# Peptides against a protein of PDB entry 9GMZ: the designs that were tried, part 189

Target 1, 343 residues: chain A of PDB entry 9GMZ
Amino acid sequence: TGFPLELLTRPATERLAYFENYTVAHPRLKEVYEILMRTIAEPAGASFIFVYGASGVGKTTLRLRVEQKLTELALPKLESDRARVPVVGIEAIAPESRYFNWKEYYTRALITLEEPLIDHKFDYGVRGISRDNFGKINVESKVVAPALRRALENALIHRHPDVFFVDEAQHFGKVASGYKLQDQLDCLKSLANMTGILHCLLGTYELLTFRNLSGQLSRRSVDIHFRRYCADSPEDVQAFKSVLLTFQQHLPLAETPNLVDHWEYFYERTLGCIGTLKDWLKRVLSDALDREATTITLKDLQKRALSVAQCQKMFKEIQEGERQLSETEADVQNLRSALGLGA

## One batch from the design tools (peptide; made by RFdiffusion4, then SolubleMPNN)

Design b2_p20_6_s3 (from b2_p20_6, 12 letters changed)
Fold by OpenDDE base, seed 1:
Structure b2_p20_6_s3 (fold): chain B 343 residues (1-343), chain A 20 residues (1-20)
Amino acid sequence: as target 1 above (343 residues)
Amino acid sequence: MEELRALLKKNKDVQPVLPP
């Protein structure tokens, strides 16, 4: 099934919004979604879930779909428990300095957790945290990070979400020294332990460096690898072409563009990352709508493609991440062999 | 890039399938 044909008579803004909100249910997204949903439902004493993969693989799309599903599943219980929040999702910000801004992190987490529409308002026990006339949380500049942490811990305990999502979690690792990186891990561990709330960290392969610094996290964490589609696998190439076929049917244009015939060029400029592909097609669709074009051409695709230099950089980062994971898998096999368990 | 182009050529004939 394609896009609703009624969109062809709608404003360019509605046509673009349709495509922005459209999500292709591709095999890797479905697989990781099912694993993540199962792990959230049955954490088996885990305090952390790590979801790692290439930039633009679709981690934010995965998070948003899980947040939606957890909210839908919680709705019947939220009618009776008006204090509960089913899920919290934030994005970690890249530090502007050599230090991660914990004050900003705790403030953003607290603002996201304390939904203005919630009837049961919580007292944080912290002077300088208030609600405005719309029920939105305001934090005074004088409130220090340790006070915001205590407010967030109390709010997480009271609201009891099934999971706390942190997107772009590799930003915790962007610290100048290994000692400070351990302190960041210990800070997150303490927050998870004090609240009893499961934390899910989503990030690039740089998140592996952060994960590997703590042998104690490995005992209380579940790992989920969100893989890209690989050009050496016929099944992965079929899945990638199937995503192109689905996107071409869901571009709200008068003439269906033939994206599948250009699959090699799409693969070259996305490296099998569906988020990168979707963002590219959004830019090209926006340009086509601005020109009132009936379709998308190869020339239109080329204007908004990532440069060869950008793709080469992204490919090196992917290869390094995939290598580190392959080495870890080989280390597990070597450990099994050394223990006499066989391969 | 040349290695990527060689991999892409090997799987050129793979056909897309519509999701159910």
Scores: peptide ipSAE 0.107, ipTM 0.781, DockQ to the pose 0.842
Fold by OpenDDE base, seed 2:
Structure b2_p20_6_s3 (fold): chain B 343 residues (1-343), chain A 20 residues (1-20)
Amino acid sequence: as target 1 above (343 residues)
Amino acid sequence: MEELRALLKKNKDVQPVLPP
């Protein structure tokens, strides 16, 4: 079934919002979603989940769908436990300096924990944290990072989310020479241990470098690889074409565009990353709606495509990440063979 | 890019399916 035909009589903003909110349940997203949901439900003593994959593979979509589902599952309990927040999700900010901004991280986390639906005012025990008339947390500039950490620890214990999501988590690894990346890992580990809250770090393959620097995190972490679709796999090509077929049915235009016939061009300019594909189609749909166009043409697609140079850069970054994972899998097999456990 | 185009040509005839 395609989009609701009534959307064709609706404003361009509503038509665009429909497509923006639409999610294709493609095989890789479903697989990673099921693994992630199961791991959150049964962490088996893990304190961390690492979800890594290409930029634009759909990690943010995965996070939002898990957040939605955890909220839905918690609703019956939230009626009795008004202090509980089912899930917390933040995005890590790229550091402007050699140091990660922990003050900003803790502040954003505290703001996210103060959902308007929480009737219970929590005292953070920290001077310079207040609420506005709308219940939004305000953190004064004088409040230092160690105080904000204690406030966040107390808030996480009190609110007891099933998981704490950090998107763009590779930004923790973006530290200049002379700063101990280990100190950041120890900070995250300590926060997870002190609160008992499972942390899920989502990021690019740069997150692997961060993850591998702590042999102690590896013992308490679950790894989830969110793979792109690969052109060398017939099954992956089928899945990618099926995503194109689904998107063409869900573009709220008078004439259904033929995206599937251009699948090679879509693959060349997305590298099999469905988030990149959706963002591209969203830009093209916006342009089409602004022109009151009945459909999308190849020329409209070309105007909003990533350049060949951008795709080549992204492809090198993906290949390096995929190579590092393949080497790790081979090392595990070699270790098992050397131990006499078999491959 | 040339290698990618070669891989795409190998699987060009694979047909899409509707999700269940």
Scores: peptide ipSAE 0.052, ipTM 0.739, DockQ to the pose 0.828
Fold by OpenDDE base, seed 5:
Structure b2_p20_6_s3 (fold): chain B 343 residues (1-343), chain A 20 residues (1-20)
Amino acid sequence: as target 1 above (343 residues)
Amino acid sequence: MEELRALLKKNKDVQPVLPP
């Protein structure tokens, strides 16, 4: 089934919002969603979940769908437990400096967790943390990172989310030395241990460095690889073409564009990453709606495509990440063979 | 890029399927 035909008579803003909110349930997204939901329900003593994959593979879409589902499942219980937040999700910000800004991280996490609409308000006993007239958390510049950490620990304990999501979590690794990276990992580990809250870190293949540096985190973590679609696999090519077929039916335009005939060009400019594909199509749809176009042409696609140079850079980063995983898998098999456990 | 084009050409005849 395609988009609701009534959208063709609606404002451009509603037509764009429909496509933005539309999610293709493609095989890799379903697989990772099921693993992630199961792991959140039954952590088995894990304190961390690592979800890693190419930039633009769809990790943010995965997070938002899990957040939605956890919220829906919690709704009947939230009437009796007015302090509870079922899930909290933040994006880690790229540091402007050489060091990750923990003060900013704790502030954003606290603001997100302390939703103004939540009935039960806490006083964290931290001078310079207050609420405005709308119940929004305000953090004064004088509040130091250790005080913000204690406030966040208390908030996480009282709100008791099923999971704490951190998107773009590779930004924790943007430190000048291996020693400083260990300090970042110990800080995250301590926060998870002190609160008892399961943390899910979503990011690029740079998250593999976190797994390799902390054998202690590895013992208390679940790893989920969100793979892209590979052009060498006929099954992956079929899935990618099926996503294009679905998107062309869900673009709210008078004439259905033929995206499938251009699948090679779409693959060249997305590298099999469905998030990158969706973001490209959103930009092209926005342009088409602005000019009141009946359809999307190849020329319209070309105007909003990533450059060949951008695609070459992304492909190199993907190949390096996939290589590191393949080496790790080979090392595990070699270790199993050396232990007599068989392949 | 040439390797990618060769892979794309190899699987060109694979047909899309609508989700159920």
Scores: peptide ipSAE 0.082, ipTM 0.781, DockQ to the pose 0.853
Fold by OpenDDE base, seed 3:
Structure b2_p20_6_s3 (fold): chain B 343 residues (1-343), chain A 20 residues (1-20)
Amino acid sequence: as target 1 above (343 residues)
Amino acid sequence: MEELRALLKKNKDVQPVLPP
């Protein structure tokens, strides 16, 4: 089944919005979704979930789908418990300095947790945190990070989300190495422990640096590798071509473009990352709609493709991350063998 | 890149399947 044919008579904005909101349920996304949903339901004493994978693999799409499902599952309880928020999700910002801006992080988390439409308004007991006439949280510039942390701890305890999502969590690691990185991990660990709220950090393979620095987090964390599709696997190539076939059917154009015949070019410029593929097709669709084009050509694709230099950089970063994981898997097997547990 | 091209050639005949 393709897009609704009625979209061909609709404005370009509605046609684009359809494609933006469309999500291909590809095998890796389904697998990671099921593992993540199970882990959130039964954390088994875990305080952290790490979801790592290539940039553009689809981590944000995964987060949004889990947030949607957790909200849906919570709806019957939210009618009786008007203080509860089922899930909270934020994106970590790249630090402008060698220091992570915890004040900004806590402020964003509070703003996201305090939906203006929530009936039960909570007082944080912190001077300089208020609500405007629309019920939106306002944080005065004078409020210091320790006060915002206490406010967030109280809000998380009161709202009791099933999980706290932090997207682009590799940005916590972009600070000065060593002791300062440990302090940040200890800060996150303390927040999770004080609130009893499960934290899910989604990020690139740079997130593995965080995972490896804290032997204490290892005991309280679940790891989920969101893999890309690999060109050396016939099953992965089939899945990737199937995603292309699905996208070509869901591009709201008068003539269905043949994306599958160009699968090698799509793979070269996405490295098997479905988020990168979707973003590329979105840009190309926007250009086609602006020109009132009936279809998408290879020239249209080439105009919006990532450069070869960008792809080479991304590929090097992926290979390093995949190598680190493979070495870790080998180390686990060696440890099991040395312990007499078998491979 | 040459290795990637070699791998892509090896799996050229793999056919897409429509998701159910």
Scores: peptide ipSAE 0.093, ipTM 0.779, DockQ to the pose 0.834

Design b2_p20_6_s4 (from b2_p20_6, 12 letters changed)
Fold by OpenDDE base, seed 1:
Structure b2_p20_6_s4 (fold): chain B 343 residues (1-343), chain A 20 residues (1-20)
Amino acid sequence: as target 1 above (343 residues)
Amino acid sequence: MEELRKLLEENKDVQPVLPP
């Protein structure tokens, strides 16, 4: 099992695109996928799902696979319910200022929600929202954030997606401290409540700070921890090696590189994050294809590896996130003990 | 996404009626 051998006769662009589009179905991705799909199907009164984990663990890949699956499941119903959109997904942008740009957020959400429906005129109930000749939503500069919010609320109610995804959701927390962060949470909570649409926020461990600020959101939220592979777990090490084995089989090169023999070096420079690993291999593959190389060497890997300093910084961020979660688990255990509930 | 686009392209003539 490997890449189609016919790719070896194809242009470098097609060979690279094959690898870019290839997704390894690794154990943690499957586990989180199943939990997320189940939670979307049966939210049990939850208004929010929080998916958090290390940068480069594969959260965007998870989102895209869930979006694909929700779309596939909805297709038969969309023949009869032509107004429905099965899923909407946006990426939260890091704010350039000390204030979150809600106008930009609502505009992007509207654009993404209506992108499949470019030929359908939707009346947003807001003046200054139009569609161009290509069906692209245009928002006039005079349209204020509260008007765009109402437009998005109306669009979400009308289109009724199974879930609203916000990727890189830690960006909500970066700009606001204290009351301003609460106001952002209350804004999202109000949007979810007014529309009846389940929101899924995907982000780094910085999302935990955002989640913990609202005791009301905690009661209406489901948490999903997308863990990295840990070197102290034999099962995780074996899963990581199996991912390397799969990637080496799916690199469209004349000679299959032996990535598995270098698993410790791959682990050192990815911290067990499969997205980081894929991005690294993509860069190395691009370089190899540009040189018309038959294989990938350790020197090629070293040239595109994250620096030790980058890995140390990423590892500190991971350790802080994992510590915060471990404290939460200890708090649950302490609460159970204090309630006289046995271990 | 391409299949959804195709289905939505085939459904171009159905104007979403806002609920009253």
Scores: peptide ipSAE 0.006, ipTM 0.356, DockQ to the pose 0.009
Fold by OpenDDE base, seed 4:
Structure b2_p20_6_s4 (fold): chain B 343 residues (1-343), chain A 20 residues (1-20)
Amino acid sequence: as target 1 above (343 residues)
Amino acid sequence: MEELRKLLEENKDVQPVLPP
């Protein structure tokens, strides 16, 4: 079934919101979703989950769907445990300075734990944390990062989420020295250990650098690769075409555009990344709705496409990440062979 | 999410018990 036909009589804002909220259940998303949900339910002593893949592969969509499902599963327990929050999700920000701003990170995490609904009277045990009349947390400039950390530890213990998500987690790695990156990972590890809360770091292939920093972290981590669709795989091409067909059916336009016939052009400009595809189609849909257009054309698509130069840069970054993973798979096979575990 | 929001809003006046 396509979009609800009633949307054609609705405002452009409702039509756009429908498409923005629509998620295609494509094979790679389903696979990673099932692995992630199982790992959250049974972490088996893991303190970290790393979800890595290309920019625009759909990691944010994965996070939002897991957050929704964990919330639905927790509802019966939240009736009895009114203090519990089922899941917390933040986005890591790229530091403006050479140093990761832990004060900002802890502040954002506290805000996310407390926005939308918690009692104005929660004492974080830290002087200089207050709430405004809207319930928004204000942190005074005098509050130091160690105090905010203690406040976050207390909040996480009290709220007991099933998982703490950090999106764009590669931004932890933007520190010019490997020593400072180790200190950052030790801080995250300590937070996970002290709270007993499972941390899920979502990011680009730059997260692979975190695997090698500590054998102790690696022993307590689960790795999930969110792969793009590859043009060299007939199955992946068919899955990508099926995604285009589904988006074609769910664009709330009077005339259904033929996206599938242009699959190679869509692949060229998305590199098999479904998030990049969705974001492109959102921009084109917005333009079409603003013009009260009945459909989208190839010219409309071309106007909002990434440039060839942008795609070449993104593809180089993807190839480097995929290469590093292939080397890791070879190292596992070499280790198995060296252990006398037959192929 | 909306149901969670509603439940948490209904629970707004529930004082969090700090662990001892």
Scores: peptide ipSAE 0.016, ipTM 0.397, DockQ to the pose 0.010
Fold by OpenDDE base, seed 3:
Structure b2_p20_6_s4 (fold): chain B 343 residues (1-343), chain A 20 residues (1-20)
Amino acid sequence: as target 1 above (343 residues)
Amino acid sequence: MEELRKLLEENKDVQPVLPP
């Protein structure tokens, strides 16, 4: 089943929005979604979930789909408990300085947790946090980070989400020293412990540095590796081709482009990352719609492709992350052997 | 496992990967 053919008579904006909202249920996304949903339902005393993988693998898509599903599952209970929020998701911002802006983080988390449509007004007990006439939270510049933290703790306890998502969580790691990084992790750990709310940190392989820095976090964390597709695996190549086939059927163009025949070029410029692939196709679709084109050509793809230099940089970052995981797996096996547990 | 598959099937906005 392809896109609705009626889209061909619709404005370019509607055609683009269709493709933007379209999600391919590819095998790695399904696997990680299943593990994540199970872990959220039964944390087994975990306070953290780490979801790590390549940039552009599809972590944000995973988050949004889990948020949607948790919301749908909570709807019957939300009718009786109007104070509850089923899930909260934020994106961590890259610090402009060598210091993570906790004040901004807490402010964004509070704003996200307090959607204007929530009827139940809670007083956070913090002077300088107010609601406008539309119910939107306003935080005065004078409010300090410790006060915002207390407000967020109270909000999380009161709203009781099943999980707190932080996307691009590698940005917590962009701190000048390993000691300050430990302090930040201890801050997050304290927030999770004080609220009883499960935290899910999604990010690049830079999140592995967080996992390794705290032997206490490792005891209370679940790790989920969101793998890319690998060209050395026939099964992964087949899955990647299947994704291309699905996308070509869902591009709202008069003539279906043959993306599958160019799978090697798509793989070369995405490294098997489906988010990178989707974003590339969005750019190319936008250009095609702007010129009222009937299809997408290889030349159109080439105009919007990542450069070889960008792909080489991204591949180096992936290889380093995959290497660190492989070393960790070997260390586990060595530890098991040393303990006499066998292979 | 079956409940999780059902949860994925219930997600209307997630389209299955088609075989080539």
Scores: peptide ipSAE 0.007, ipTM 0.400, DockQ to the pose 0.068
Fold by OpenDDE base, seed 5:
Structure b2_p20_6_s4 (fold): chain B 343 residues (1-343), chain A 20 residues (1-20)
Amino acid sequence: as target 1 above (343 residues)
Amino acid sequence: MEELRKLLEENKDVQPVLPP
């Protein structure tokens, strides 16, 4: 089934919004979604979930779908427990400085956790944290990071989300000169331990550096690799073509564009990353709607494609991440062999 | 609660639910 045909008579803004909100349930997204949902439901004493993969693989889409599903599943319980928040999700900001801004992180986490729609007001016991007339959290500039941390700990305990999501979590790796990455992990570990809240860190393969540094986190973490589609796998190529076919059917244009016949070009410029593909198609759709075009052409695609230089850079970053994981798998096999468990 | 439910209902038809 394609897009609703009624969209062809709607404004360009509504047609674009339809495609922006549309999500293809592709095999890798489904697999990671099922693993993540199961792990959140049954953490088995885990305090952390690491979701890592290529930039543009679709991690933010995964997060948003899980947040939606957890919210839907919690609705019956929220009627009886009005203080509860089912899930909280933030994006870690790339610091302008050479170090991660914990004050900003705690502030954003508090603002997100204490959304205006929460009926049950909580007193943080911290001077300079207030709600405005709209119920939005305001944090005065004078509030120091340790006070914000205590406020967040209290808020997380009181709201008791099933999971705390941090997207772009590789930004925790930006430590000031002389600080260890381990101190950042110890801070996160302390927050998870003090609150009893499961943390899910989503990010690039740079998250592997975090995972490898803490032998204590490794015992309390679940790893989820969100893989791209690989052109050397016939199954992955077929899945990628199926995604193109689905997007082709869901572009709200008068004439269905032929995307599938250009699958190699789409693969070349996305590296098998469906988020990158979707963002490319959004840009091309926006241009087509602005021109009142009936369809999308190869020339329209070429105008909004990532450059070869951008793709080469992204591919090197992917290859390094995939290599590190392959080495880890080999280390596990070597350990098993050394223990006499067989390969 | 009611606004969150409304937001979820308004988004329900537009976003394919990943099959369980």
Scores: peptide ipSAE 0.000, ipTM 0.392, DockQ to the pose 0.018

